# Peptides against a protein of PDB entry 6DSZ, part 2

Target 1, 361 residues: chain A of PDB entry 6DSZ
Amino acid sequence: NYVVTAQKPTAVNGCVTGHFTSAEDLNLLIAKNTRLEIYVVTAEGLRPVKEVGMYGKIAVMELFRPKGESKDLLFILTAKYNACILEYKQSGESIDIITRAHGNVQDRIGRPSETGIIGIIDPECRMIGLRLYDGLFKVIPLDRDNKELKAFNIRLEELHVIDVKFLYGCQAPTICFVYQDPQGRHVKTYEVSLREKEFNKGPWKQENVEAEASMVIAVPEPFGGAIIIGQESITYHNGDKYLAIAPPIIKQSTIVCHNRVDPNGSRYLLGDMEGRLFMLLLEKEEQMDGTVTLKDLRVELLGETSIAECLTYLDNGVVFVGSRLGDSQLVKLNVDSNEQGSYVVAMETFTNLGPIVDMCV

## One batch from the design tools (peptide; aimed at target 1 D262)

Design b1_p8_3 (made by RFdiffusion4)
Pose (drawn by RFdiffusion4):
Structure b1_p8_3 (pose): chain A 361 residues (1-361), chain P 8 residues (1-8)
Amino acid sequence: as target 1 above (361 residues)
Amino acid sequence: SAPLPSPS
């Protein structure tokens, strides 16, 4: 037999922003399935540079540039457990994606977990963290000689884990995650020590959270902490400091995705399965000593995009809506809600044949 | 990148 592609996969599973082509090159990297798309934000709108194609299902896609690098290094993990670090190199008149490092990191003894694979990267590029199998947190230290991507497993006493994030602004690599056991689910803190290959007691106390907590947000350096998005209550956790708001405006649909807007983290974008688009706020309270603290949380609805699996703010009040169940699109957020109450205006839609359930000729 | 202003 023989199989050809009559149409490339159009559903968007992942999208990230960063400086990948050059420095201050606002790149939008869209993950479909086996395809990877790279764009440069120009005055024209989204203009592509190179659409590459891999022999795997892109499951983790993150950007970073470690200590003393020219441009961000892209990291990709295949669902069949192929890991690689890439680098856009336009040295010549052509374009080549050099593979700085690669290595298969499948464990012969783990069970894939509910909520699938998670790929997290250290705030200061100390290591790559993986959550492939239950009870096994895999660490991949980041240096130069680790070109044949080597790795080692730590053990995780917490068996059922929902979402994991690296915390900003800590003495060393620290992890914040939501896990489940009997008696509801909780949030626990750990420290990753890639000198002894162990877990150390984390920065702060284990808190009880909402029963349906589904997302953890890494809050940037000026504030520090972690934001946990459940079904009904949005909570902020940072050591002893703790804030939460529970608007009934949210319960109607589960919040699925989040995206950081400002570098400060004062504004965030949220998405419903009903197709909404929220703005999560961390309002500031600059005090006498010239320091900045955080006072409250406020969520107010912006309008509605399409159902988003990915979410990314690009530039000049524009957000790329990566839709898996429908057309992905481009959106302009305006201060003045011109028509009705929707601060959201569609600019461009991308044909997504969506989940093809049935068809005929 | 330009910051996003507050909605009215």

Design b1_p8_3_s1 (made by RFdiffusion4, then SolubleMPNN; from b1_p8_3, 5 letters changed)
Fold by OpenDDE base, seed 5:
Structure b1_p8_3_s1 (fold): chain B 361 residues (1-361), chain A 8 residues (1-8)
Amino acid sequence: as target 1 above (361 residues)
Amino acid sequence: MSSLPLPK
């Protein structure tokens, strides 16, 4: 009996940055199939803190901070629809990951969406939203005293949702999503009523967006609204203002991931299928009344990395590039370009050994 | 968090 020691998974399928271990610590959390790795970001690099085995492939991993929590909580959804909210607790040298809430959110009816699982959290931590099945939006209300994650479904008329996010600065939880119908791709918004368990009309819509519009980015205040990323164009809409750019450089390869750099939503990292790293910039204009409006959108090529499955800005121009297809990297963004015009320097590379082929012998 | 300057 050869005990093949199963190699630990190395392919990254998710990453997030926040304050999970304490209010003061900056953490990087990495999902590698069924494994969660927790690091503290230090001036010297990544310090490993804990590894956690999950009872399934991690499909969603999001940090959030409910009002009155001192540190972030972690929401995880597995590919088998097991949901949990995790808290980090340390008591001296003892480190525990506490399950604050859990549940299974699988439906007995519904077609699993071809684009996979989408999980989102309301910026005000009122609810979690899940797109698991076509024509359904699942809501998990966030209640502090509830150890059991209860969910309900709201029917979506839009059967083919491409991406969905919660918007910022909304009195009620409001989703913005790209969907496809026979006429093309469109953007729509809905308010989510927790009380009535239904959708209300959202603040705006945009019909006939780019045919390959694939991602929604919710923009925080003061700008608000959303960015829609396509193959050829990047658009902004907030109900009152619309802006579009079509930089030729993004047409060369599909943008597949993004991460917000600035808390105010002034900058975003974008990664494409060729491993190119971009900065998306939101240029502000301050009005005489003190309101801030979006003046322009700009895209700049920073350099090349491994093909990102996920990106997360850490601090001081350090970015984690989580790769499924190649080696994950820590990269430094520089102010000045090198001789090749790149602003990106690899600091550390994490070898990806590829898929663990479970050879059932 | 120190914001990285924009590329020139």
Scores: peptide ipSAE 0.025, ipTM 0.637, DockQ to the pose 0.875
OpenDDE base, seeds 1, 2, 3, 4: peptide ipSAE 0.015, 0.012, 0.025, 0.015; ipTM 0.557, 0.633, 0.638, 0.561; seed 3 fails the geometry check

Design b1_p8_3_s2 (made by RFdiffusion4, then SolubleMPNN; from b1_p8_3, 5 letters changed)
Fold by OpenDDE base, seed 5:
Structure b1_p8_3_s2 (fold): chain B 361 residues (1-361), chain A 8 residues (1-8)
Amino acid sequence: as target 1 above (361 residues)
Amino acid sequence: MSLLPLPK
């Protein structure tokens, strides 16, 4: 009996940055199938802290900080609909990952959505939203004292949701989503009532967006609103302001991932299916009343990386490029371009050994 | 190359 030591998965399917180990530590968390890797970002590089085996493929991984928590908590949803909220605890040399809450959020009735699982967290940590099935939006209320993740469904009239996010700066939790119907793709918003367990009319909608609109980015204050990314266009809308750009450079390959660089939402990294890395810039205009409005959107090509499944900005112009199809990378963003016009320098490469074919012999 | 700014 050859015990083939199962190689650890190397393909990255998610990554997030935050303060998970402490309030002061900057962490990189990497999902590799059933494996969670936790690093501390240091001046010298990534320091491994802990590896955690999950009871299933990680489908959603999000950091969030409820009011009164000193550090971030981790929400994980598996492909088999097991949900948990994890906390990092260290007591001397002992490191524990504590399950604060857990539950299974699978429904007995529903068509699993073709675009897969979407999980989002309200910026004010009032709820988690899940798009698991067509025509349903699942809500998990966030309660500090509840060890059991309880969920309820709200019926969604829009059967073909492409992407969904919670908006910032909303009195009630508000979702913004791209959906498809026979007339094309559209953007809509809904307020989520926890009390009544229903949708209320959201602040705005945009009918007939680009046919290939695929991603929603919620923009924090002072701008607010959302960015909608398509194949040919990038649009911004906040109810009062609309702006669209159609830079020819983004038509060459589909943008597949994004990450916010600045806390105020002034810059975003974008990755496409060819491994091109872009910066999306939001130019501000300060009004005489002190309000900040969006003046313009710009897209700049930074350079080329591995094909990103996920991107996360760390610090000091360092970005982690999580790749499923190729090698993951740490890259440095420079102010000045090299001789080839690239602003990207690879710092470290993490070999992807590809899919472990479980040859059951 | 340092990921974080070197402490001054």
Scores: peptide ipSAE 0.019, ipTM 0.611, DockQ to the pose 0.093
OpenDDE base, seeds 1, 2, 3, 4: peptide ipSAE 0.018, 0.018, 0.017, 0.017; ipTM 0.609, 0.610, 0.613, 0.588; seed 3 fails the geometry check

Design b1_p8_3_s3 (made by RFdiffusion4, then SolubleMPNN; from b1_p8_3, 4 letters changed)
Fold by OpenDDE base, seed 2:
Structure b1_p8_3_s3 (fold): chain B 361 residues (1-361), chain A 8 residues (1-8)
Amino acid sequence: as target 1 above (361 residues)
Amino acid sequence: MSPLPLPK
């Protein structure tokens, strides 16, 4: 009987940054299959706080702060459709992860989407949205007093959703999504009515986007709207303004992850399948009336890292590069490039031992 | 222009 000591998973499949342990602490949360690692970001680096075993592979991990909460809560969805909302509680040296709410959101009927599970949270914390199955959008209303996560489905006419986000600055919760039909890929918006449990017409749509449009980034105010990332192009749309760029440098490898750097949505990190790290910049134009509009989009190559599954900007130019295929890294972004033209310096590397091949004998 | 400075 070889007791294979189950090695802890090292491949990162998600990461998020926020204020989970306290209102003041900056945290890095890392998902490694069934394992959740919680760190405090310090001037000295990452301080480990807690490790949590989850009852399944983490498929969605998002921080959110409901109105009147002092710190962020954590939403987790597993690959087996177990959902929970977690709260960090510390009493002296005792650390507890409290389940505020839980539920199973699996449907008995539905085709699991080929692009996998998508989970999103409304920026105003009115609901969680889930794309689990083709032709369905699942809604979990966020209620403070409810320990049971109740969900309902809204039928989605667009059967092949590629990516979806909630938009910022919308009176009603509004989704923006890329979908594919026989005519190509398109972007559409819907308002989500919690009361009527239906979609209403959203503020805008863009038909016939790039054929390989794969990601939606919701842009906060004052810009609002969304960024659509493709293989060849990056586009911005907010209903009033449309702008597209096609920088040749992004054609070399597919962009696979992104993270917002500036709270106002002026800059985003982008990672591609070659481990290249980019900065996407939104250039602002201030109008005479004080309105801020998008003037231009620019992409700059920062350098090379491990192939990112997820990226998160921490603080002071430090970025966590969560890698599934390679070693995860803490990297520093510098104002000045090195002799090779790179703005990226590796600070710390976290060895990835690879997938535990469960040899089912 | 440098893609930096970064937020503190």
Scores: peptide ipSAE 0.074, ipTM 0.818, DockQ to the pose 0.190
OpenDDE base, seeds 1, 3, 4, 5: peptide ipSAE 0.022, 0.018, 0.019, 0.017; ipTM 0.635, 0.605, 0.625, 0.624

Design b1_p8_3_s4 (made by RFdiffusion4, then SolubleMPNN; from b1_p8_3, 5 letters changed)
Fold by OpenDDE base, seed 1:
Structure b1_p8_3_s4 (fold): chain B 361 residues (1-361), chain A 8 residues (1-8)
Amino acid sequence: as target 1 above (361 residues)
Amino acid sequence: MSLLPEPK
């Protein structure tokens, strides 16, 4: 009996940071195909806590904290449209990952979107939104007592959604999305009515954005609004203020991932297809009335890493670079550059052994 | 159907 020790997947396809094991622990969660790895972030590095096998490729992985929860819950959606909400429980040395809720959210009719699965969570934890199929937005209401993830669809008039996020600071759950029509790419907002199961008019729109606008970043308070990332430009809009930059350095390679560094949305990491790591900075202006507005946007090249599929800022200038194509890395951001002008130092490298061909024998 | 393997 050859126990073929199936080689564990090493290519990273998602990562998130939050407080999953406890309210006090900072965790890094890494998705590697069907495998979930859970780490505690320590001063000495990443401490492994648990590994979990999933019945399917992880397509969405998001942490969220419903009102009255002491720690974050984990939402997972698989490529086969199986959804679950997971909770970490520890009792002494016994560690359990508990399914709080589950469901299958596949539709019998629909064209799977070319840009793949998008899963988002409302910052106030009112709902989960899913873009799975063209012309449909799926909503999963979040209810504490519901063990069954029930979903409904809202029809989108915009058939070709590129990216979508929930906005912060909205009275009703509000989505912001980039879409394409025959006239180009545009940004639109909708309020989501759980009661009526429909879209209402959102607070703002921006027609004719950059032709290659590909990503939406929802910006938390005090700024609010969204950042739209293109091939050549980065734009901010919140309904009242618009600002655009076109730094020449981002034209060299496409930005493919992002992660928020500061809780207030003052800084974001950006990764491109060449493994360049950037900092996007939001400069604040404090008004005489105590309101905070965006003064300017700036992009700085930090250095080079493995090509990021996902980025997550941990703490103390430490960043996890999740790579699908290369080795994943733990890197340190320094205040001062090295002799080569880089602010990035590799702390740890995690070897990627390439795609595990599951030879089902 | 649980997405997690049953605890062994």
Scores: peptide ipSAE 0.022, ipTM 0.581, DockQ to the pose 0.016
OpenDDE base, seeds 2, 3, 4, 5: peptide ipSAE 0.008, 0.018, 0.011, 0.017; ipTM 0.529, 0.597, 0.535, 0.589

Design b1_p8_4 (made by RFdiffusion4)
Pose (drawn by RFdiffusion4):
Structure b1_p8_4 (pose): chain A 361 residues (1-361), chain P 8 residues (1-8)
Amino acid sequence: as target 1 above (361 residues)
Amino acid sequence: SKIEPFPS
């Protein structure tokens, strides 16, 4: 037999922003399935540079540039456990994606977990963290000689884990995650020590959270902490400091995705399965000593995009809405809610044949 | 109610 592609996969599973082509090159990297798309934000709108294609299902896609790098290094993990670090190199008149490092990191003895694979990267590019199998947190240290991507496993006493994030602004690599056991589910803190290959007691106390906590947000450096998005209550955890708001405006649909807007983290974008688009706020309270603290949380609805699996703010009040169940689109957020109450205006839609359930000729 | 501008 013989199989050809009559149409590339159109559903968007992942999208990230960063400086990948050059420095201050606002790139939008869209992950479909086996395809990877790279764009440059120009005055025209989204204009592509190179659409590559891999021999794998892109499951983790993150950007970073470690200590002393020219441009961000892209990291990709295949669902069949193929890891690679890439670099856009336009040295010549052409374009080549050089593979700085690669390595298969499948464990012969783990069970894939509910909520699938998670790929997290250190705030200061100390290591790549993986959550492939239950009870096994995999660490991949980041240096130069680790070109044949080597790795080692730590053990995780916490068996059922929902979402994991690296915390900003800590003495060393620290992890914040939501795990489940009997008696509800909780949030626990750990420290990753890639010198002894162990877990150390984390920065702060283990807190009880909402029963349906589904997302953890890495809050940037000026504030520090972690934001946990459940079904009905949005909570902020940072050591002893703790804030939460529970607007009934949210419970109607589960919040699925989040995206950081400002570098400060004072604003965030949220998405419903009902197709909404929220703005999560961390309002500031600059005090006498010239320092900045955080006072409260406020969520107010912006309007509605399409159902988003990915979410990304690009530039000049524009957000790329990466839709898996429908058309992905481009959106302009305006201060003045011109029509009705929707601060959201569609600019461009991308044909997504969506989940093809049935068909005929 | 109005919201604040987004960054450039």

Design b1_p8_4_s1 (made by RFdiffusion4, then SolubleMPNN; from b1_p8_4, 3 letters changed)
Fold by OpenDDE base, seed 5:
Structure b1_p8_4_s1 (fold): chain B 361 residues (1-361), chain A 8 residues (1-8)
Amino acid sequence: as target 1 above (361 residues)
Amino acid sequence: MKLEPLPS
């Protein structure tokens, strides 16, 4: 009897950084199919803390901190539409992952979207938004006392949503999304009314964006608004200011992931399908009245990594490159380039053994 | 170009 010990999944399909184990600890959380790996980020590297098995492939993994929580909570959605909110608790040597809330958010009617599951959290932790099916936006209100995740759908007129985020600095929860219609791709905003369970008109829209606009980045205050990433262009819009750049270097390969570096939204990491790592920079201009406005956008090539499925900035210029197609990496960003013009140095590489071929014999 | 210091 050869017990083929099924190797643990090594392909990364999600990663997030935050304060999950405590208020003080910096954590890296890695999703590998049905497994969640929790690390503490230390000066010596990644310290493993816990591995958690999920009842399905992790499709969404987001950290969030509701008002009055000392540490982050974890939202997980599986590919089978099981949602949960997890809390880390440690009592001496005993480590428990507690389910604070759970629910199944599957609809009986709906076409699953071709671009897959999108899950987003309002920056003020008022709700979770889910794009699961074409023409529907699912809302999970965040209530502290509710152990059962209740959801409702709002109909979207826009049937083909490409990407969606919640905006920062909005009185009501406001989504910004790229959608496609027969006329091309467009950006629109909606306010989400929890009371009326409907969309209200958002603060702005941008019709006829780049045909291959694929990602929305919500920008925090003081800038606010959103960045729209395409194949040929990167654009910024906040309802007042519009800015676009078309750096030739981004045309060589499609940008597929991003992560915010600065808390104020001044810099973002971008990864493309060739494993190139970029920095997107937002240059500020301070007005005489003290108002901060966006002056310019710049893109700089940092270097090359494994093809990122996800990126997350850790600390002190260290970045985790989560890869599905190649080896995941810890990389260091340097202030000065090497002789080859790269700012990237690989610190650690995590071998990806590829898909476990379950040969059911 | 020189990168600005990164957040800690």
Scores: peptide ipSAE 0.237, ipTM 0.893, DockQ to the pose 0.874
OpenDDE base, seeds 1, 2, 3, 4: peptide ipSAE 0.200, 0.198, 0.025, 0.028; ipTM 0.881, 0.879, 0.689, 0.637

Design b1_p8_4_s2 (made by RFdiffusion4, then SolubleMPNN; from b1_p8_4, 4 letters changed)
Fold by OpenDDE base, seed 1:
Structure b1_p8_4_s2 (fold): chain B 361 residues (1-361), chain A 8 residues (1-8)
Amino acid sequence: as target 1 above (361 residues)
Amino acid sequence: MKLEPLPK
C-alpha cells in the first residue's frame, strides 16, 4: 500500500492580512486551493500556527471585524458556493477554528458571471455582498446571533459587472462597480437598503471610463471614493473630485492585483502580469478648513517579483507576494534603491510545485 | 526617487 502522501497544494490563489488569532497578533492567511494556512508575522519571519482543510476551492477570503469583536472574523466562500464565517479560538495549547455561521448561497437559476465570483464586505460590517450571477447582487446581512447565513438577491440592471466594492464613509452600505454595456465601460454607485431589499441611487457615477477598466479600489477616509484601474489609466472619483493619470509604464503589462499599504489609503501596491511591483501614491492637500483632498496620483516602479495572484502588505516594508504561476515570496521594500534601481529585495521564496492533480482514485 | 517611509 503506497500511501501516496497527497502533496499539499503550493499555488496561492488568495491572501489576506489582519488580526485573526488575537487583537495583538498580525496574521497572514494564505489560500492554496482547498487549504487555508494561518501564520503569525514576527520580526524573524512567518510562524505557522494552523492549517485548515476547506470543503472546496476557496474563491473568496476576507477578514472583517464586527462591532464589539476583539479580533477579526474570516469569511470564506468556496467555488461551490459554500459560505462560512470562521473564528480562531485558542485555549492553552488547543487551537480550534470555529464555524460561527455557514450556508450555501447557490441559486437554482442564474448565469455564472464570466469574471468569476466576487465577494465583498461592508467596511462597517453591515453586510456581505456577492456577485455570483449576471444581473444579481446577493446580500448576506451580518447579524451577531445568526448561525445560518441567510441571503437575498437584489436585481442589477447592469448585467455585466466587471468589479465591485463597498465604499467607505457612507451612511448606508454603498457599492461602487465597473460594468460594461454596448456603449462601453462605466462606473456606478448604489446604496443597498437592507430593509427594502433594493438598490437606491448612489452618490455618484462616471460614464465612459477606459474600455479596459477592470478593478475598483474603495478608498478609506479622509479621501473616500474609489480608484478605477484600467490598462492605460488610473482614475480617482469621490463624487466631488475627479483625477486621472495615464503613466506609460503601466501600458506594458496588465495590472491584475492590488493591496492597500497605508490605513488612510495614501499608498497601494499594484502587481502586473510580468511580475512588476508598483506603488500607487495618493498625494494629499490639506484645505484651510482642515479637510483633506486628493491633490495628485503617482505611480512608481518598485521592482520585480513573482507574478502576483494576490499581494498583501504585512509590516515594516515586508510584502507577501502570493503567486499561482510561480514561487510565492516575502519581499522587503527599501526606502533607497539598489544599483539596478530596484526597491525590492527577496527575503524568502516558497517553491510552487505546480498544479497538484489530486488523482482521487 | 526616494520612497517615503513605509508604515510600521
Scores: peptide ipSAE 0.045, ipTM 0.773, DockQ to the pose 0.894
OpenDDE base, seeds 2, 3, 4, 5: peptide ipSAE 0.012, 0.026, 0.028, 0.014; ipTM 0.499, 0.703, 0.524, 0.524; seed 3 fails the geometry check

Design b1_p8_4_s3 (made by RFdiffusion4, then SolubleMPNN; from b1_p8_4, 4 letters changed)
Fold by OpenDDE base, seed 1:
Structure b1_p8_4_s3 (fold): chain B 361 residues (1-361), chain A 8 residues (1-8)
Amino acid sequence: as target 1 above (361 residues)
Amino acid sequence: MKLAPLPS
């Protein structure tokens, strides 16, 4: 009996950084199809802690910290609409990943959206939002004592949502989304009422954005608002301030992923379809009243990596490049460029063996 | 978290 040890998936389809194992440990969590890998980030590199098998392909993986929790919890949604909230527990040498809550969030009626599953968490941990089907926004209220993830749908008038995020610094949970209609692509905001289970008018909108606007980044305080990334342009809006740039360098290849570097939203990594790594910078202006406003946006080419499916900044200029099409990498960002003008140095490369055909024997 | 260096 040759136990063909089924090769573990190597293609990365998601990654997140946070404090999952403890309040003090920095973790890297990597989704590889049905597998979750948990690492501790150390001065010497990545230390493996645990691998977890999931009951389906991971479609959403997000860390969040409810009020009164000492460490982050993990939300996972599978491609088959199985949702769970996971907690790391260690008791001496025993390591357990426990399910705090679970549920199936599949609807009997609805067209699955062409842009796939989107899952987002309110920064104040009031709810999870899911865009699974056209014309529906699913809400999962976050309650500490809830072992069963219950959800409800709110109807979206906007049938073709491209991307959606929760905004920061909002009294009520507020979504910002790019949508397409017959007139083009637009940005809109809605407040989400848990009580009434409806949308209220959001603080702002921007009609007629770039035709290929594809990503929304929610910006933390003090800036607030959102960044909209297109094929040719990057725009910022917070209701009061609008700013747009069209750097020629981003026209060469489509930006496909992003990750926030600074907790205050001053810098973001961007990755394109050619494996180019960029830094997006938000330049601040301090007003006489002590308010911080956005002065300018700038994009800088850092170098080249594997084609990123996901990016996450770790610490000390180290970035994890999660790749589906190529080898995943740990890369170092340097202050000075090399002889080729690159600020990126590969530290470690993780071989991608390609699509493992799950031969269920 | 120590911030990434930036190009000058």
Scores: peptide ipSAE 0.037, ipTM 0.737, DockQ to the pose 0.180
OpenDDE base, seeds 2, 3, 4, 5: peptide ipSAE 0.029, 0.029, 0.028, 0.029; ipTM 0.740, 0.704, 0.721, 0.723

Design b1_p8_4_s4 (made by RFdiffusion4, then SolubleMPNN; from b1_p8_4, 5 letters changed)
Fold by OpenDDE base, seed 2:
Structure b1_p8_4_s4 (fold): chain B 361 residues (1-361), chain A 8 residues (1-8)
Amino acid sequence: as target 1 above (361 residues)
Amino acid sequence: MRLPPLPS
């Protein structure tokens, strides 16, 4: 009996940063298929804290902080629709990952969406939203006392959702999504009623966006609204303000991931399929009444990295580049460019050994 | 620490 020790997965399929181990610690969490790796970000680099085996491939991984929690909780959804909320607990040297809540959110009826699983959390932690099946939006109400994750479905008229996010600064939980119909791609918003278990009309919509619009970024206050990223254009809309740019540099390769740098949504990292790293900048204009409005959008090429599956800004200009196709990296963003015009310096590289072919013999 | 501003 050759016990072939199965090699641990090295391809990264998700990463998030937050305060999971404590209120003070900055953590990097990395999803590698069924494995969750937890690090503390230190001045010396990444310190490994815990590795957790999950009961399935991680499809969604999001940190969130309910009101009154001292640290972030972790929501995980697996590709087999097992959902859990995890909490880090440390007692002296003993480290435990505790399941606060769990549930299976699979439906007996539904067409799994071809674009895969989308999981989002309301910024005010009122609910989790899941796009698992065409024409359905699943809602998991967030209740602190509930150890069993209960979900319900709301029918979505838009069958082909491309991407969806919760908006910031909304009285009711409000989703913004890109969808495709026979007329093209569009952006729409809906308010989600927990009481009535239905959608209400959202604050705004934008019909006939770019044909290749693929990502929604919810922008926090004071700007609010959303950024829509396409192949050729980047647009901002908040119901009152619309702004679009079409920088030629983004046409060269498809943007596939993003991460917010500034808590106020002034800057975002963008990664494309060529491993180019960009900064998207939101230029503010302060009005005489003290309101902040978007003046302009700008995109700057920072440099080249491994092809990012996910990006996360850590601190002090350090970015984790999670790669599925190549080696993951820690990179430093510099103020000044090098001789090649790059602002990116690789600090550490994590070898990707490629796909684990589960040869089921 | 916040990322410094990009060059203008």
Scores: peptide ipSAE 0.037, ipTM 0.703, DockQ to the pose 0.187
OpenDDE base, seeds 1, 3, 4, 5: peptide ipSAE 0.029, 0.027, 0.032, 0.035; ipTM 0.730, 0.687, 0.717, 0.724; seeds 3, 5 fail the geometry check

